# Peptides against a protein of PDB entry 6IDX: the designs that were tried, part 89

Target 1, 380 residues: chain A of PDB entry 6IDX
Amino acid sequence: KELAKLSADVTFATEFINMDGIIVLTRLVESGTKLLSHYSEMLAFTLTAFLELMDHGIVSWDMVSITFIKQIAGYVSQPMVDVSILQRSLAILESMVLNSQSLYQKIAEEITVGQLISHLQVSNQEIQTYAIALINALFLKAPEDKRQDMANAFAQKHLRSIILNHVIRGNRPIKTEMAHQLYVLQVLTFNLLEERMMTKMDPNDQAQRDIIFELRRIAFDAESDPSNAPGSGTEKRKAMYTKDYKMLGFTNHINPAMDFTQTPPGMLALDNMLYLAKVHQDTYIRIVLENSSREDKHECPFGRSAIELTKMLCEILQVGELPNEGRNDYHPMFFTHDRAFEELFGICIQLLNKTWKEMRATAEDFNKVMQVVREQITRA

## One batch from the design tools (peptide; made by RFdiffusion4, then SolubleMPNN)

Design b2_p14_1_s4 (from b2_p14_1, 6 letters changed)
Fold by OpenDDE base, seed 5:
Structure b2_p14_1_s4 (fold): chain B 380 residues (1-380), chain A 14 residues (1-14)
Amino acid sequence: as target 1 above (380 residues)
Amino acid sequence: APPLPSSFSSFSFS
């Protein structure tokens, strides 16, 4: 207990470390010996002292043994651990993950997101905070391939649902620390969009061109059986497609693929458009047809608007930026839906279309409409 | 229970 208090002092920490004191603490944890009277209290003090000593940055986190990691991970994975031990164990694992890629790999083998999710289903907000903090650390330090897997995993849907139900919709005020962890999780989740945001469309990729063609089909041929579209694009049909791409509001009516070569938002804009067209087909068709039938210079160019809106949403959500210390601004909406970004896009594109109509905008007013929409989104 | 370290390790993303 005194050691845990004194370990916060850098002078004491330096002397204690020079006496191999931290090694003694690690060995106490590694031994796992439950035979001691007041074991839980002693262990909680040991873990506190260890954390405070390591926080001075005098000793590398890489000094810890695999046995130590397994013991700490054991305290997190076991359902009936003292809350005080669990808190410190979560904090130790977080610090290990953040400070060492080697420790991240070892911890990622010992702990599952599912085990951490169990600690979100408790009434203790501090436990919930440390559990999210460790999830965030693991997500931040994960290789890109594993980050995408973590995002797509059923575990993430479950995580979002649990956070929503047990944290956000809890009958208690959210503390600043929890709000920060929710912000971090939000930022890390949106950073998964960075790859698509920075992916240029290849105008020669037929599969990507087929998506643009599918957008046209959904908008204009929705009542026509896809089987009866004769594949042979006669010159008349190519000219029809150019007209259709103009009505869709692409900047390049001849080759709409060129509109997706700008990064940001690259292919992410096409993903949003396709999502809207498939998941919210009636909304998509309505927006496109309302603007395509206008012979007045007041048509809202859907394609251009979708691209610039996607870019603007990436800027507002700070896609590709690391989470900042001291920020606590999380959006509960992002925990309500699996495809929250695409759903946000679907709401915002309707807002844009409405704002365009209300302003009686022309193509010259485009940037002004986007600025008004930006203000509306950032105030919501 | 002993207090948690007062250092919530600020996420040094540095």
Scores: peptide ipSAE 0.012, ipTM 0.463, DockQ to the pose 0.026
Fold by OpenDDE base, seed 4:
Structure b2_p14_1_s4 (fold): chain B 380 residues (1-380), chain A 14 residues (1-14)
Amino acid sequence: as target 1 above (380 residues)
Amino acid sequence: APPLPSSFSSFSFS
């Protein structure tokens, strides 16, 4: 207990480390010997002292043995562990993951997502916070292939559901530390969109062009079976499609694929548009047809708006950015839906369309509308 | 809470 308290002092820590004191602490954990009176209390203080000593950055985290890692992981993976030991063990594992890629690999072998999620299903917010912190650390330090696996829609869905039900909808105030970890998780989750955000459309790829054609079909030919995709359309048909792409509000009416060649938002904008058109078809058709019937210069260009809105949402959500240690703002909405980004887009595109009308905007007002919409989204 | 699907409980970061 006294050692744990003194270990917070850098001068004491330096001297204690110089005396090989940290090695003694690690050996106590490695021994796993429950033979000592008050073992759990002693272990909790040992782990505290170890953390405090390591937090000074004097000793590399790589100094820890595999036996030590297995003991700590054991305290996280075993049911009915003392809360004090569990808390410190989660914190130690987090620090290990953050400070050493070699330790990340070892920890990743010893711990399952299911074990960490079990620690979210408790009434203790501190345990929940440390569990999310460890999840975030693992997610941050994972190789891209492993990050995609951690991003497994099922794992993330369940994690989001557990967080929503046990943390966000809990009968207790969310502490700053938890809010930060939820923010971090949000940022890391949206960083999975970076690939699509940075994917440039190939204007010559027919499969990608067929998606744009499908957007046109859904908007204007809703009664036409896609199987009746008419063959090589006559020049009149190409001219008709050019008109339709104009009504859809693409900048390039001849080849709308060119509008998706800029990254960001690249293909992510097309993904959002297609999601809206398929999942919220009535909303999509309404937005498109309402603007397509206007010849008064007050038409909201859906295609352009969808692209710029997607870019704006990426900026607001900090897609491709590292989490900021000073930020605690998270959006509960992102924990309510599996496709939260696309659903957010669907809400925001309706807001944009509404705001455009309210402002009586023209194409010249586009940037001004986008600034108003940005302010509306960031204040919501 | 409903039991985690076996696929989820066995999900490894490795």
Scores: peptide ipSAE 0.022, ipTM 0.558, DockQ to the pose 0.022; fails the geometry check
Fold by OpenDDE base, seed 2:
Structure b2_p14_1_s4 (fold): chain B 380 residues (1-380), chain A 14 residues (1-14)
Amino acid sequence: as target 1 above (380 residues)
Amino acid sequence: APPLPSSFSSFSFS
C-alpha cells in the first residue's frame, strides 16, 4: 500500500528501480500463489506499484516475461476476478500493447475480442473505459490487414451495439476519460477510409467507368420508359451521356472519371455517391432531378458537391490522422449504423442541397456554400 | 480498495 503511493514519485521510483524493485514485483505476479492472506489486496497494490513505476519510462516494457503476460491476461479472462485487479490488468495490457510490438503479438494471442466485450457489459464505467482503451490499443497496433478484418467482423458490429447500449445509453453521464476513448475508437475506425480516400480513379478502367455509368442509369433511366430504342449510333450515345454527366453536375462532362483523380477524396467520393444511389435511391434521384431541370443558373452541381463534401467530411473527421490527446468529441451516430460515414454523407449532401437553395447560390458561390455547410456540420 | 493508477496511460503516440 505504501509502495503503491510512493511509486508515483520519480525520485522514489528511480531508487526503487535501481534496487531491482520492479523485478521483485513481476516475480510476485508470476508466482500466481493464491494461498496468502489478503492475496487480492496485495496483488492490487503490486499491480498499482508496477504501473506507476513503469509510467516513469525508466524501464522498457520488453523486460516482462511471457509468464507475467499470461497471468495478467488470465486476470482479464477469468470470470471471478476482483474489480480492482481487473482494472489494473486492463491498464497494464494497454500499456504493453502501446509500448511494445513484441508484447502486442503475445497479448493478441492470449486475449479474445469476446472477453473484452464482456467487460463492456458491466455497470462499472472505469472497467468499460479500460476495456475500450485496450481495444483501441490493439486496433492501433494491429497490421492494416488485421484492422480491416476487425472492422468487417461481426465482432465489430457487436462491439458497436454493446458500446451504444451499455456505455452511450447508460443511465449515467459519460466521464471525460470514456469520451476520449470513444473519440479514439471513432478516429481509428475512420482511418480505415484512408485507402479509398487516397485511391485515384483510373479514367481508362472500364469497371470504374461502369460505376459512373450506373450513377447515370439510376438517375435518368430507372424511371424512363424503355421506349428509347437502342438504335441511335455510337456518337449520339456519347453526346447523350455528356449531357447526362452535365446534369449530374460533374466538372468533366466528357470524362467524369477525371473528377475522381484528385486525392483526397479519390474513389471514396464515388463510393459515397454509389451508396446514396443504391441505398437511398429516392433521395438520390430527387436531388439530381431537382438540379438537372433548372435553367436559372441556380442548379447545385451534384457530382462536384459530392466530391467536395466527401473531402470536407474527411477533413472534419481527420481521416488518416492519429487521435489527438485531450480530444473527447465523439458522434453517437457512428455507433448506430454499420456504414455510418456513407449515412453521414447522405445527410450532409441533403443539407448542402438545401443550403444552396436557401442562399440562392450560383456556381460562383460554390466555395461560400461549402464554408456555410462546414460551419453547420461542425456546430451539430 | 487500492487507488487506481494516477495516469490513464495517455496514448503517448510519441
Scores: peptide ipSAE 0.009, ipTM 0.470, DockQ to the pose 0.026
Fold by OpenDDE base, seed 1:
Structure b2_p14_1_s4 (fold): chain B 380 residues (1-380), chain A 14 residues (1-14)
Amino acid sequence: as target 1 above (380 residues)
Amino acid sequence: APPLPSSFSSFSFS
């Protein structure tokens, strides 16, 4: 108890570490010996002292044994562990994952997402916070190949639903620490979009071109029976498609694929457009047809707007950036849907189209409209 | 229970 309190002092910590005191604490945990009176209280103080000593950065986290890691992971995985031990064990595992890639690998083998999810289903917000913090640490330190798999495992409706129902919609105010961990989880989740954001469209890839053609089909042919394809020659058909791509508001009317070669937002903009067209078809068709029928130069170019909006959303959400320690701004909406980014795009493209009309904008006002929309999104 | 150290200070992303 006194050791745990004194371990916060750097001078005491230095002297205690020089006396191999930290090794003694690790051996106490490794022994797992429940023979002592007040074992849970003693263990909670031991774990506190260990964590406070390690926070001074004097000793490498790589000094810990596999037996120590297994004991700490055991306190997280075992049912009915003392709350004080569980909290400290989650914090130790978080620090291990953050400070050592070697420890990350060992911890990733010992702990399952399901075990961490069980700690979100409790009424203790501190346990929930440390459980999300450990999830975030594991997600941050995961190799790129495993990060997508981990994210797919997390993107399983279950984790988001549990966070939404047990944390965000809880009957208590969210503390700053929890808000920060929700922010971190949001940032790490949106960083999965970075690959698509940085993927250039190949204008020669027929499968990618077929997506753009599908956008045209949904907008203009969805009500037209395919029987009335007039047998007009291949050249008239190409000229017709150029007109359709102009009405869709692409910058390159001849080859719209060229509009998706800029990164960011690359293919992510096309993914958003396709999602809108398939999932919110009525909204998509309405936006496209309303602007395609205008001859007054007040048409909102949908294709250009969708690309620049996707880029803007990536900038606002800081896609590809590491989370900042001082931030706690999370969006509850991102926990309500599996495809939250595409749903946000669908809301924001409607806002953009509305704002364009209200401003009576022309193509020359495009950047002004985008600035107003940015301010509207960031104030919401 | 003893106070928990602020594990949030250990998030050095640097």
Scores: peptide ipSAE 0.010, ipTM 0.459, DockQ to the pose 0.027; fails the geometry check

Design b2_p14_2_s1 (from b2_p14_2, 6 letters changed)
Fold by OpenDDE base, seed 5:
Structure b2_p14_2_s1 (fold): chain B 380 residues (1-380), chain A 14 residues (1-14)
Amino acid sequence: as target 1 above (380 residues)
Amino acid sequence: SRRSRMEAAAREAR
């Protein structure tokens, strides 16, 4: 206990480390020897002292043995561990993951996000905070190939539902540290959109052009049997498609694919448009047809609006930015939906369309409408 | 601090 307290002092820590004191602490953990009277209390203080000593940055985290990692991971994966040991073990694992890629690899083999989810189902907000922080650390340090898998695991209804029900909707006020960890988790989740946001459409890619054609089909041919293969468009059909792409509000009516060559938002805008068209078809058709039937220059250009709105949402959500230490602002909506970004887009595009009508906007007012919509989104 | 470690790790992950 006294050692744990003194370990917070840098002068003491330096001298204790110089005396190989930290090695003694690691060996106590590695031994796993439950034979000592008050073992749990002793272990809790040992882990506290270890963490405080390591927090001085004097010793590399890579000094820890695989046996030490396994013992600490064991305290996190085992049921009915003392709360004080569990809390410190989560903090140690987080620190190991954050400070060493080699330790990340070892820890990722010993623990699963599923095991950490169990620590979110408790009433102790400190344990919940440390569990989310370890998830965040694992997510941050995951290689790009595994990062999508972790995101998919977060997109799994289970983790989101547990965070929503046990953390966000808990009967306790969210402390600043928990709010920060929720913010970090959201930032890391949104950063997965960065690839699509920075993916330029290839105007020569037939599959991508077929998506744009599908947007046209859903808007204008929704009642027509899909069996009408896009046959070799006679000049009349090409002229018809150009008219349809104008009615869809694309900037380039001849080749709408050119509108998706700007990054950001690149292909992410097309993904949002397709999601809206497929998942919220009635909303999509309504927005398009309300504007396509107008000959009064008050038509809201859906295609252009969708692209610029996607870009705006990326800016508001800081897509591709790293989590900042001082930020605690999280969006509960992102815990309620599997495709929360696309759902947010669907809400915001309706808001944009409404605002456009209310302002009696023309194409010249486009930037003013977008500014008003930005204020509306950021105040909500 | 814990937050400082996360920010440092985030910088290294880019």
Scores: peptide ipSAE 0.067, ipTM 0.810, DockQ to the pose 0.854; fails the geometry check
Fold by OpenDDE base, seed 2:
Structure b2_p14_2_s1 (fold): chain B 380 residues (1-380), chain A 14 residues (1-14)
Amino acid sequence: as target 1 above (380 residues)
Amino acid sequence: SRRSRMEAAAREAR
């Protein structure tokens, strides 16, 4: 107890470290010797002293043994651990993951996100905060090949549901630190969109082009009686597609694929359009047909609008930016839906279409409409 | 701080 208090002092820490004091503390943890009177209290103070000493940055985190890591991971994975030990163990693991890639690898083998989810179901907000912080650390330090797997685990309805029900909708006010960890988790989750946001469409890729054809099919062929198979003339068919792409509001009516070569938002805009068309088909068809039937130059160009809206949403959500320690703003809606970004897009594209009508906008007003829509989204 | 370590780690992860 006294050691844990003194370990916060840098002078004491330096002298204690020079006496191999940290090594002694690590060996106490490694031994797992439950035979000592007041073992749990002693262990809690040992872990406190260890963490305080390591926080001075005098000793490398790589000094810890695999046995030490396994003991700490054991305190996190075991159901009947003292809350004080669990709390310190989560903090130590977080610090290990953040400070050493080699320790990350070892910890990622010993701990699953599923085990950390169990610590979110408790009433203790500090335990919940440290559990999310460790999840965030693991997500942040994950190599690119594992990051998508973790992302999929975070996108898992279970983690999201647990955070929503036990943290966000909990009977307790969310403390600043928890709000920060929720913000970090949100940012890390949205950064998974960066790849698609920065992926240019290949105008020569037939599979990507087939998605644009599918958008056309859903908009125009879903209501067409199969009896009007337009005659086999290949040239008339190409001319019809150019008209359809104009009605869809693409900037390049001849080759809509060119509209997706700009990054951001690249292919992410096409993903949003396809999601809207498949999941919210009635809304998609309505938006397209309402504008395709207009001859008054007040048509809202859906394709262009969807691209620029996707870009705007990426800017608002800071897709591809690292989490900032000063920010605590998280959006509860992103914990309510599996495809929250695409659902947000679907809400915002309807708002854009409404705002366009209300403003009686033309193509010249496009940037002004987008500015008004940005203000509406950022104030909501 | 714990937060500054997270930001440092985030910078190193890019």
Scores: peptide ipSAE 0.061, ipTM 0.807, DockQ to the pose 0.836; fails the geometry check
Fold by OpenDDE base, seed 3:
Structure b2_p14_2_s1 (fold): chain B 380 residues (1-380), chain A 14 residues (1-14)
Amino acid sequence: as target 1 above (380 residues)
Amino acid sequence: SRRSRMEAAAREAR
């Protein structure tokens, strides 16, 4: 107990480490000797002292043995562990994952996200916070391929549901540290969009052009049996498509692919449009057709608006930025849907279309409408 | 702080 308290002092820590004191603490954990009187209390203070000593950065985290890692992982993966031991074990694993890629690999083999989810289903917010912090550490240190797979996995869908039901919709106020961990999880998940945000469309890629054509098809051919497209010559088809791309509100009516060459938002804007068109088809068709039938110059250009809105959402959500220590603002909507960014886009594009109508905007008012929409989104 | 270590680790992971 006194050691755990004194270990917070850097002078004491330096002297204790120089006496190989930290090695003694690690061996106590490795031994697993449950036969000692007051073992659980002794272990809790041992883990506290170990963590405080390691927090001075004097000793590398790579000094820990596989046996030590397995013991700490065992305190997290096994049921009926003392809450004090569990809390410290989660904090130690978090620190190991953050400070060492080699320890990350070993820990990722010993612990599953499913085991960490069990620690979210408790009435202790401190345990919940440390469990999310470890999940965030594992997410941050995961290889890029595994990050995307982890985000798409059923475990993450289940994680979001558990966080929503047991943390956000819990009967207790969310403490600042929990709010910070929820913010971090949001940032790490939205950072998976960075690649698409920075991907330029290739105007010569036929597969990417076929997505734009699919947007046209969904908007204008949804009721048209594909059998009744008369065999009108290739030139009439090109002229027809130019008209359709104008009605869709693309800036480049001849080659809409050029509108997606700007990064940000690059291909992410096209992903959002396609999601809206497939998942919220009635909303998409309504927005496009309401503006395509206007002759009064008050048409809201869907394509341009969707691109600039995607860019704006990336700026508001700070896509591609690292989580910062000072922030604790998270969006509860992030935990309500697996495609939360695309759903947010779908809400915001409807807000934009409404605001455009209310302002009686023309193409000259575009930047003014976008500024009003930005203020509406940031105040919500 | 624990937070500073996470931010540092996030910078190193890029």
Scores: peptide ipSAE 0.052, ipTM 0.797, DockQ to the pose 0.782
Fold by OpenDDE base, seed 4:
Structure b2_p14_2_s1 (fold): chain B 380 residues (1-380), chain A 14 residues (1-14)
Amino acid sequence: as target 1 above (380 residues)
Amino acid sequence: SRRSRMEAAAREAR
């Protein structure tokens, strides 16, 4: 207990480390000797002292043995562990993950996000915070190939539901540290959109062009079976499609694929449009047809609007930016749905369409409408 | 700080 207090002092820590004292603490954890009177209390103080000593940055985290890691991971993965041990073990694992890629790899083999989710279902907000912090650390340090898997694990309705119901909608005020961890988790989740945001459409890729054609089909040929492969359209069909792409509000009516060659938002805008068209088909058709039938120059160009809105949402959400230690602003809406970004897009495109009508906007007012919509989104 | 370590780790993860 006294060692744990003294370990917060850098002078003491330096001298204690110089005496190989930290190695003694690691060996105490490694031994797992439950035979000692007050073992749990002693272990809790040992873990506190260890963490405080390591937080001085004098000793590399890579000094820890695999046995030590397994013991600490064991305290997190086992049910009914002492709360004091669990809390410190989560903090140690987080620090290990953050400070060493080698330790990340070892820890990722010993623990699952599912095990960490169980620690979110408790009433102790500190444990919840450390559990989310460890999830965030694992997510952050995951190699690119595994980041999507971590995201998919987060996209698992379970983690989001647990965070939403037990943390965000909990009967307790969210502490600053929890709010920060929720912010970090949100940022890390949105950063997965960066790849699609920076993916240029290939105008020569037929599969990508077929998505644009599907948008046209859903809007104008909703009763037509998808089995009508776009046969080699006669010049008349090409001219019809050009008209349809104009009605869809693409900038390039001849080759709408060109509208998606600019990054950001690249293919992410097309993903949002396709999601809207498939998941919210009635809303999509309504928006397109309401504007396609207008001859009064007050048509809202859906395609252009969807691209610029996607870009705007990426800017507002700071897609591709690193989490900042000073921020704690999170959006509860992003915990309500697995495709929360696309759902947000669907809400915002309706808002844009409404705002366009209310402003009696023309194509010349486009940037002004977008500015008003930005202000509306950022105030909501 | 713990938060500073997270930011450092975030920079290294890019």
Scores: peptide ipSAE 0.069, ipTM 0.814, DockQ to the pose 0.884; fails the geometry check

